# Peptides against a protein of PDB entry 4N78: the designs that were tried, part 271

Target 1, 186 residues: chain A of PDB entry 4N78
Amino acid sequence: HFQVICRLLGYQGIAVVMEELLKVVKSLLQGTILQYVKTLMEVMPKICRLPRHEYGSPGILEFFHHQLKDIVEYAELKTVCFQNLREVGNAILFCLLIEQSLSLEEVCDLLHAAPFQNILPRVHVKEGERLDAKMKRLESKYAPLHLVPLIERLGTPQQIAIAREGDLLTKERLCCGLSMFEVILT
Target 2, 155 residues: chain B of PDB entry 4N78
Amino acid sequence: MAELQMLLEEEIPGGRRALFDSYTNLERVADYCENNYIQSADKQRALEETKAYTTQSLASVAYLINTLANNVLQMLDIQASQLRRMESSINHISQTVDIHKEKVARREIGILTTNKNTSRTHKIIAPANLERPVRYIRKPIDYTILDDIGHGVKW

## One batch from the design tools (peptide; made by RFdiffusion4, then SolubleMPNN)

Design b2_p26_7_s1 (from b2_p26_7, 8 letters changed)
Fold by OpenDDE base, seed 4:
Structure b2_p26_7_s1 (fold): chain B 186 residues (1-186), chain C 155 residues (1-155), chain A 26 residues (1-26)
Amino acid sequence: as target 1 above (186 residues)
Amino acid sequence: as target 2 above (155 residues)
Amino acid sequence: ENPLGLTEEQLQLFEEELQDLMAALQ
């Protein structure tokens, strides 16, 4: 589904969706969540020391349950605050999955374009084959597919300009060095 | 442009008119041949004259059709060439617009991106001693090592 | 005068073309 979304929206559509999603997340964080956090901070025990390990896991759990009883009994926390946190979490996950899907599509595009851009695949050299000879053979094999040199030889100046620009745009992808998800986490 | 205009405005209409006139003239020639044959005392001569007119008429019509057809073909070739040039121009504009749109889209999404923190992976200083590539002996992964890890069904 | 409006030269050229076509079909 995310791959289809990426294909459908493209860079422009993804940008718009991500911007709007960020606005929603910001609104949730600065609004309802912040208010609940402030309230929780007010009701939080001023001194919550770690109980002695001698109480064991059950005793420690009971201690924290007792200390946080007022918070646990705060019904609106479960219904509103946690829901908003789920929405934020879903938004983050959505962004992550979109970026991953986009990265996959970009990699596929790069791979498909590679033969036309003089980008040779890493060749596994079998025993007895010289890497240099195999590389030269591959270069020779794909030389007729090099789009920019071909157009430079046969095309009009306008076609050459478009081909060069298209080549550049084909090579420039987010997956090459950019992260959208890191911005979302900031 | 001048050639196409001449074909469209003069040659093709002229050829069409010539064919129409030829049709009318053929009818006159036919009437003449019929009357001449009936009135002539020398039927053999009249017949030979009719044959001559028939051959001439056929040749004339064939020439007119051929000329008109060639002019139409030439017109179509010129128009096809013009269409190809127009198509090329439109495609160029379309590609330019698409590239521009793509650049705009990339700028917009680019605002939402940051450089991947390339953790300076410590230059794995390849140990100076390139250990001879140990022949990768495909040791079959013994998955039985995992049999004791977890609630695996002991068959 | 060709009653169909063609000159003798045009007719002669056409006859030559027809002969050439006939020769090419043989």
Scores: peptide ipSAE 0.010, ipTM 0.673, DockQ to the pose 0.006
Fold by OpenDDE base, seed 1:
Structure b2_p26_7_s1 (fold): chain B 186 residues (1-186), chain C 155 residues (1-155), chain A 26 residues (1-26)
Amino acid sequence: as target 1 above (186 residues)
Amino acid sequence: as target 2 above (155 residues)
Amino acid sequence: ENPLGLTEEQLQLFEEELQDLMAALQ
């Protein structure tokens, strides 16, 4: 599903969705969640001493239930605050999954473009084979596919400009060194 | 441009007029041949003359049709070439717009990105002094240390 | 005078083209 979303939205659509999602998350954090956290801090017991171990697990549990009774009975915490936290959590997960899906798509694009951009795969050399000879054969095999040099030789100045710009845009991808998810976490 | 204009405005219309005029001329030639054959004392000569005019007439019409057809084909080829050039120009504009849109999109999404933190694997510098593994002597947890901290509910 | 208005040159060119076509068909 996320892969399809990435393909349909592209960079433009993903950017718009991420911006709106960040606004929503910011609104939730600075608004409702912050207010509930402040309220919770006010109702939190100022002094919570550890009960004696002699009371056993049931007695210790009852002690904490009594101290936290006001928090546990705060119905809006369960219904509103936790729901908002779930929404924030879902937003974070959405961003992560979108970035992962986008990275996969970008890697596929880079791999598909590689033969046309003089990017050769690492050749596995078997014992006794010269690496240089295999690389030269591979270079010779893909040399006719090098798009930019071909267009530079045969194309118009306008075609050369478009080819160079297209080549640059093909090489430059977010997956090469950028993260959206890290920005969302800050 | 000039060649296409000449074909459209002069050569093709001229060829059409010539073909139309040839119809009128052929009728005149036919009338002449008929009258000449009727009036001539030498019917064999008149017949040979008619054959000559018939051959010439057929050749003339064939030439006019061929010339007109070639001019029309040439016109169509020039127009097809012009359309291909227009298509190429449109494609170039389209590609330029697409590249521009992509650059804009990348700037927008780029604002939402930061450099990936290459986790420098902090070389866990093993402390030079291997603290001898202090034999984890499980000291029994003395729970009595907590006896003074708890306000137990006196049942 | 050619009653069809064709010049001798046009007739000659046509005859040459016809001969070329006939040669191409053989």
Scores: peptide ipSAE 0.014, ipTM 0.673, DockQ to the pose 0.005
Fold by OpenDDE base, seed 2:
Structure b2_p26_7_s1 (fold): chain B 186 residues (1-186), chain C 155 residues (1-155), chain A 26 residues (1-26)
Amino acid sequence: as target 1 above (186 residues)
Amino acid sequence: as target 2 above (155 residues)
Amino acid sequence: ENPLGLTEEQLQLFEEELQDLMAALQ
């Protein structure tokens, strides 16, 4: 599903969705969640000491239930605050999954474009084979597929300019050095 | 442009008119040949004259058709060339617009990005001394060791 | 005067082309 979303939205659509999600998250955090957190801090017991181990696990649990009774009985905390926290969590996860899906799509695009851009994979060399000779053979095999040099030889100045710009855009991808998710965490 | 205009406005219409006029002239020639054959005392000569006019008429019509056809073909070739040039121009504009849109989109998404912290993975230097794999000897857990730890009620 | 408006030169060229075509069919 996330891969399909990435393909449908493209860079523009993903940017818009991410910006709106960031606004929503910010609104939730600075608004409702902040207010509930402030209220919870006010009603939180100032001194909550660990009860004696002699009370056993049930007694310790009952102690904490008693200390936190006012918080546990706060109905709006469960219905509103936790729901908002869930929404924030879902938004964060959504952003992460979108970035991962986009990165996969970009890597696939780079791999598909590589033969046309003189980007050759490192070839496995068996014992006794020279790496240089194998790489030269590979270069010679794919040389006719190099798009920019082909257009530079056969194309008009305008076509050459477009081909170079297209080549640059094909090579430049977010996955090469940029992260959206790190911005969301900040 | 001037050549195409000349073909469209002068040569092709002129050729069509010439072909139409030739039809009228052929009818006159036919009437002449018929009357000449009927009135002539020398039927053989009249027949030879009719053959000559027929050959000339066929040649003229063939020439007019060929000229007109060539002019139409030339017109079509010029138009096809113009269309190809227009197509090339449209494609160029389209590609330029697409590149521009892509650049804008990338700028927008780029604002939402930061540089990946490439933590230089410290070269895990393999320790020089491979610690001998200590054979994992599964010692049974003796739970009796815990018997002395805690106020366990000896049931 | 050719009643169809062909020049003598055009007629001669056509006759030559026709002769060439007839020769080729032969």
Scores: peptide ipSAE 0.011, ipTM 0.667, DockQ to the pose 0.005
Fold by OpenDDE base, seed 3:
Structure b2_p26_7_s1 (fold): chain B 186 residues (1-186), chain C 155 residues (1-155), chain A 26 residues (1-26)
Amino acid sequence: as target 1 above (186 residues)
Amino acid sequence: as target 2 above (155 residues)
Amino acid sequence: ENPLGLTEEQLQLFEEELQDLMAALQ
């Protein structure tokens, strides 16, 4: 689904969605969540000592349950605050998955364009084969496919300009060095 | 442009009219040949004259058709050339617009990006026990895992 | 006078072309 979304929206659509999500997240964090956190901090027991380990896990749990009874029974916390936190979490996950999906699409584009851009993968060399000879053969095989040089030789000035720009745009992808998710986390 | 206009407005209509007129003229020639043959005392001469007119008429019609056909073909070639030029221009504009849109889109998304933190190569704290450098066997990146993601080249 | 309005030169040219075509068809 995320791959389809990436394909459908493209860079522009993804940008718009991400911006809106960030606004929503910001609104949730600075609004409802912040208010609940403040309230919870006020109601939080000032002194909550770690019970002795001799009480065992059940006794410790009961101790904390009693200490936090008012917080646990706060109905709005469950209905509103946790829902908002879930929404924030979903937004973060959405952004992560979109970036991952986009990166995959970009890598695919790069791979598909590579033969046309004189970007050749390192080929596996069998025993006894010279890497250089194999690479040279590969280069020779794909030489006719080099788009920019071909257009530079045969095309109009306008076509050459477009080909160069297209080549550049094809090479310049977010996956080459940029991350959206890191920005979302800050 | 002038040539195309001349073809459309003068040459082709003129050729069509000439061809139509030739039909009427051929009928007249046929009538003449028939009457001449009937009235002539020398039937052989009249026949030879009819043959001559037939040949001339055929040649004339052939010429008219050929001329008209060539003019139509020329017109079509000019129009085809114009269409090709127009197509080229439209394609150029379209590509320019697409590139521009892409650049704008990339700028927009770019604002939402930061440089990937290249993991600072943690100082390889040489583990006290020199575990033999696991020979980084460059597992060839199996790009086949990506084969299902796109219509790409199966290597 | 060519009853179809062609000049003698035009007729001659087409007669030649017709002869060539006829020769090519034989």
Scores: peptide ipSAE 0.018, ipTM 0.663, DockQ to the pose 0.006

Design b2_p26_7_s2 (from b2_p26_7, 8 letters changed)
Fold by OpenDDE base, seed 2:
Structure b2_p26_7_s2 (fold): chain B 186 residues (1-186), chain C 155 residues (1-155), chain A 26 residues (1-26)
Amino acid sequence: as target 1 above (186 residues)
Amino acid sequence: as target 2 above (155 residues)
Amino acid sequence: ENPLGLTEEQLELFRERLRELLAELQ
């Protein structure tokens, strides 16, 4: 699903969605969640020591229930605050999954474009074979597929300019060195 | 442009008119040949004259058709060439617009990105002497050692 | 004058082309 979303939205659509999600998260954090956190801090017991082990597990549980009674009975905490936290969590996960899916799509695009852009895979050399000879043979095999040099030889100045720009845009992808998720976490 | 205009406005219409006129003239020639054959005392001569006019008429029509056809073909070739040039221009504009849109999109998403922290993972240099994997002999975990640890219910 | 309005030159050109075509068919 995330791969399909990435393909449908493209860079523009993903940017818009991410910006809106960031706004939503910011609004939730600075608004409702912050208010509830402040309230919770006010009602939190100032001193909460670990009870003696002699009370056993049930006694310890009852102790904490008693200490946190006001928090547990706060109905809005369960209905509103936890829901908002879930929404924030979902937004974070969504951003992560979108970035991962986008990275996969970009890698696929790079791999598909590679033969046309003089990007050759590292050839595995068996024992006794010369790496250089295999690489040279591979380069020679794919040389006719290099689009930019071909267009530079046969195309008009305008076509050459477009081909170069297109080649650059094809090579430069976010997965090469950029992260959106790190920005979201900051 | 001037050549196309000449073909459209002068040569092709002129050729069409010439063919129409030839039709009218052929009818006149036919009438003449018929009357000449009927009135002539020398039927053989009249027949030969009719054959001559027929040959000439066929040659004339063939020439007019060929000329008109060539002019139409030339017109179509010029128009096809113009269309190809227009198509090329439209394609260039379209590609330019697409590239521009992509650049804008990349700027927008770029604002939401930061450089990946490439942790220089130090190449773990494998120690030269691979210690022989000591065969892990699973000793059964004796859980009875934990029997004295904790306030478990001594059943 | 050709009753169809063709010049003698046009007729001769046609005859030449016809001869060429006939020569190619042989």
Scores: peptide ipSAE 0.008, ipTM 0.656, DockQ to the pose 0.005
Fold by OpenDDE base, seed 1:
Structure b2_p26_7_s2 (fold): chain B 186 residues (1-186), chain C 155 residues (1-155), chain A 26 residues (1-26)
Amino acid sequence: as target 1 above (186 residues)
Amino acid sequence: as target 2 above (155 residues)
Amino acid sequence: ENPLGLTEEQLELFRERLRELLAELQ
């Protein structure tokens, strides 16, 4: 599903969705969640002393339950605050999955474009074969596929400009060094 | 442009008119040949003359048709070339627009990105002096040390 | 007088083209 979403939306659509999600998350964090956190801080016992070990596990549990009774009984915390936290969590996960899916699509695009951009894979050399000779053969084999040089030789100035711009856009992908998810976490 | 215009406005219409005129002329030639044959005392000569006119007429019509056909073909070739040029221009504009849109989109999404922190795996320089593993002496946690801090109910 | 209005030059051109066509068919 996320792959399909990435393909459908493209960079522009993804950007819009991510921006809106960030706004929503910010609104939730600075609004409702912040207010509940403040309220919780006010209700939180200022002094929480450790009960004596002599009370055993049940007694200790009862002690903490009693100290936190006001928090546990705060119905709005469970219904509203936790729901908002879930929404934030879901938004974060969504962003992560979108970025991962986008990265996969970009890598595929780079791989498909590579033969046309003079990006050759390193050939596995069997023992005894000269790497240089194999690479030269590979270069010679794919030389006719180099799109930009071909267009520079045969194309109009306008075609050359478009080819160069297209080549640049193909090479420069987010997956090469950029992360959206890191921005979301900051 | 001038060649196409000449074909459309002058040569092709002219060729069509010439073919139409040839019909009228052929009718006149036929009438002449018929009358000449009837009136001539030398029927053989009249027949040979008719054959000559027939051959000439066929050649003329064939020439006119061929010329017109070639002009029409030339016109179509020029038009096809013009269409190809228009298509190329449209494609160029389309590609330019697409590239522009892509650049805009990339700027927009780029604002939402940061450089991937290549976590330089700080080589944990193992401290040269491997502190001898201090034998973890399990000191029993004396929980009695905390007995004085709690409000324990003195039973 | 060519009753069809073709010039002798046009007739000769036609004859030449016909000869060329016949030569291509052989």
Scores: peptide ipSAE 0.008, ipTM 0.655, DockQ to the pose 0.005
Fold by OpenDDE base, seed 4:
Structure b2_p26_7_s2 (fold): chain B 186 residues (1-186), chain C 155 residues (1-155), chain A 26 residues (1-26)
Amino acid sequence: as target 1 above (186 residues)
Amino acid sequence: as target 2 above (155 residues)
Amino acid sequence: ENPLGLTEEQLELFRERLRELLAELQ
């Protein structure tokens, strides 16, 4: 599904969706979640000392349950705050999955364009074969498909310009060094 | 442009008119030949004259048709060339627009990106001593170990 | 005798006209 979304939206559509998601996340964080956090901070015990380990894990748990009783009993925390946190989490996951799907599409595009751009795949060298010989064979095989040099030789100046720009756009992909997800986490 | 205009406005219409006139002239020639043959005392001579006129008329018509056909073909070739040039221009514009749109789209999404911190992938230092691959002895997973883990309903 | 009463001169004129018409076709 995410792959289809990436194909349908393209870069622009993805950008718009991501921007809107960021706005939603920001709104949730700065609005409802912040308000609940402030309220929780007000009801939070000012002094919560670590109980003695001698009480064991159950005793320590009971201690914290007692100290946090008012927070645990805060019903709106479960219904509203946790829902908003879930929405934020879903938004983050959505962004991650979109980026991953986009990266896959970009890689596919790069691979499909490679023969036309003089980008040779890493050749699997079997034992006894020279890498250089295989590379030369591949270069020779795909040399007629090199689009930019072909157009530079046969095309008009305008066609050459378009071909170069197209080549550049084809080569420059987000997956080569950019991350959207890191921006979302910031 | 001048050549196409000349073909469209002068040569082709002129050729069509010439053919029409030729039709009328051929009818007159036919009438003349018929009458001449009937009236002539020397039927053989009249017949030879008719043959000559017929041959000439056919040659003329053939020439006119050929000329007209060539002019039409030339017109079509010029028009086809113009269409190809127009198509090329449209394609160029379309490509330019598409490239521009793509650049804009990439800028928009680019704002939402940061450089991947190439965390120096710590080279997984392969442990120097490649312990001999311990033959993976598939020990049956004893799931009973999980019986004590979790709040599962002891049936 | 041309049954249509055309003189040889008229016939020659007609032939000339026909030649002219044919020449215009060339």
Scores: peptide ipSAE 0.014, ipTM 0.651, DockQ to the pose 0.003; fails the geometry check
Fold by OpenDDE base, seed 5:
Structure b2_p26_7_s2 (fold): chain B 186 residues (1-186), chain C 155 residues (1-155), chain A 26 residues (1-26)
Amino acid sequence: as target 1 above (186 residues)
Amino acid sequence: as target 2 above (155 residues)
Amino acid sequence: ENPLGLTEEQLELFRERLRELLAELQ
């Protein structure tokens, strides 16, 4: 599903969705969640010392349950605050998955474009073959597919300009060095 | 442009007129041949003259038709070439617009990106004592605990 | 007088083409 979303939205659509999600997350964090956190800080026990180990695990649990009774009984915390935290979590996960899906699409595009851009994979050399000779043969084999040089030789000035710009856009992908998710975490 | 205009305004109309005039002239020639044959004392000579005129007339008409047809074909070829040039121009504009849109889109998404921090691979110092990997016994996650939380439609 | 208004040159050109076509059919 995320791959389909990435394909459908493209860079522009993804940007818009990410911006809106950031706004939503910001609104949730600075609004409702912040208010609940402030309220929780106010009702939080000022002194919460670790009980003596002699009370055992059940006694210690009961102690903390008693100290936090007001917080545990706060119904809105369970219904609203936790829901908002889930929404934030979902938004973060959504952004992560979109970025991952986009990266996969970009890698696929780069791989598909590679033969046309003089980007050749290292070929596995079997024992006894020279790597250089094999690479040279491969380069020669795919040389006619190099789009920009082909258009530079046969095309109009306008076509050459378009081809160069297209080549640049094909090579420059986000997956090469950029992360959206890191911005979201910031 | 000038050639197409000449074909459209002069050559093709002129050829059509010539063909029409040829039709009227053929009738005159036919009438002449008929009268000449009737009036001539030498019927054989008159017949040979008629044959000659007929052959000449057919050749002339064929030439006019061929010339007109070639001019029409030439006109169509010029028009087809013009259409191809227009198509090419439209395609170039379209590609330019698409590239521009893509650049804008990339700028927009680029604002939402930062450089990937190549996290320095912290040398995971393998602790000297490889504690035997505690066999992670995958306790089957008992999902039945979640049965009560989901708004499952109780049938 | 060429009753069809064709020049002798045009007629001769047509005759030549006709001869060529006839030669191809032979």
Scores: peptide ipSAE 0.010, ipTM 0.659, DockQ to the pose 0.006

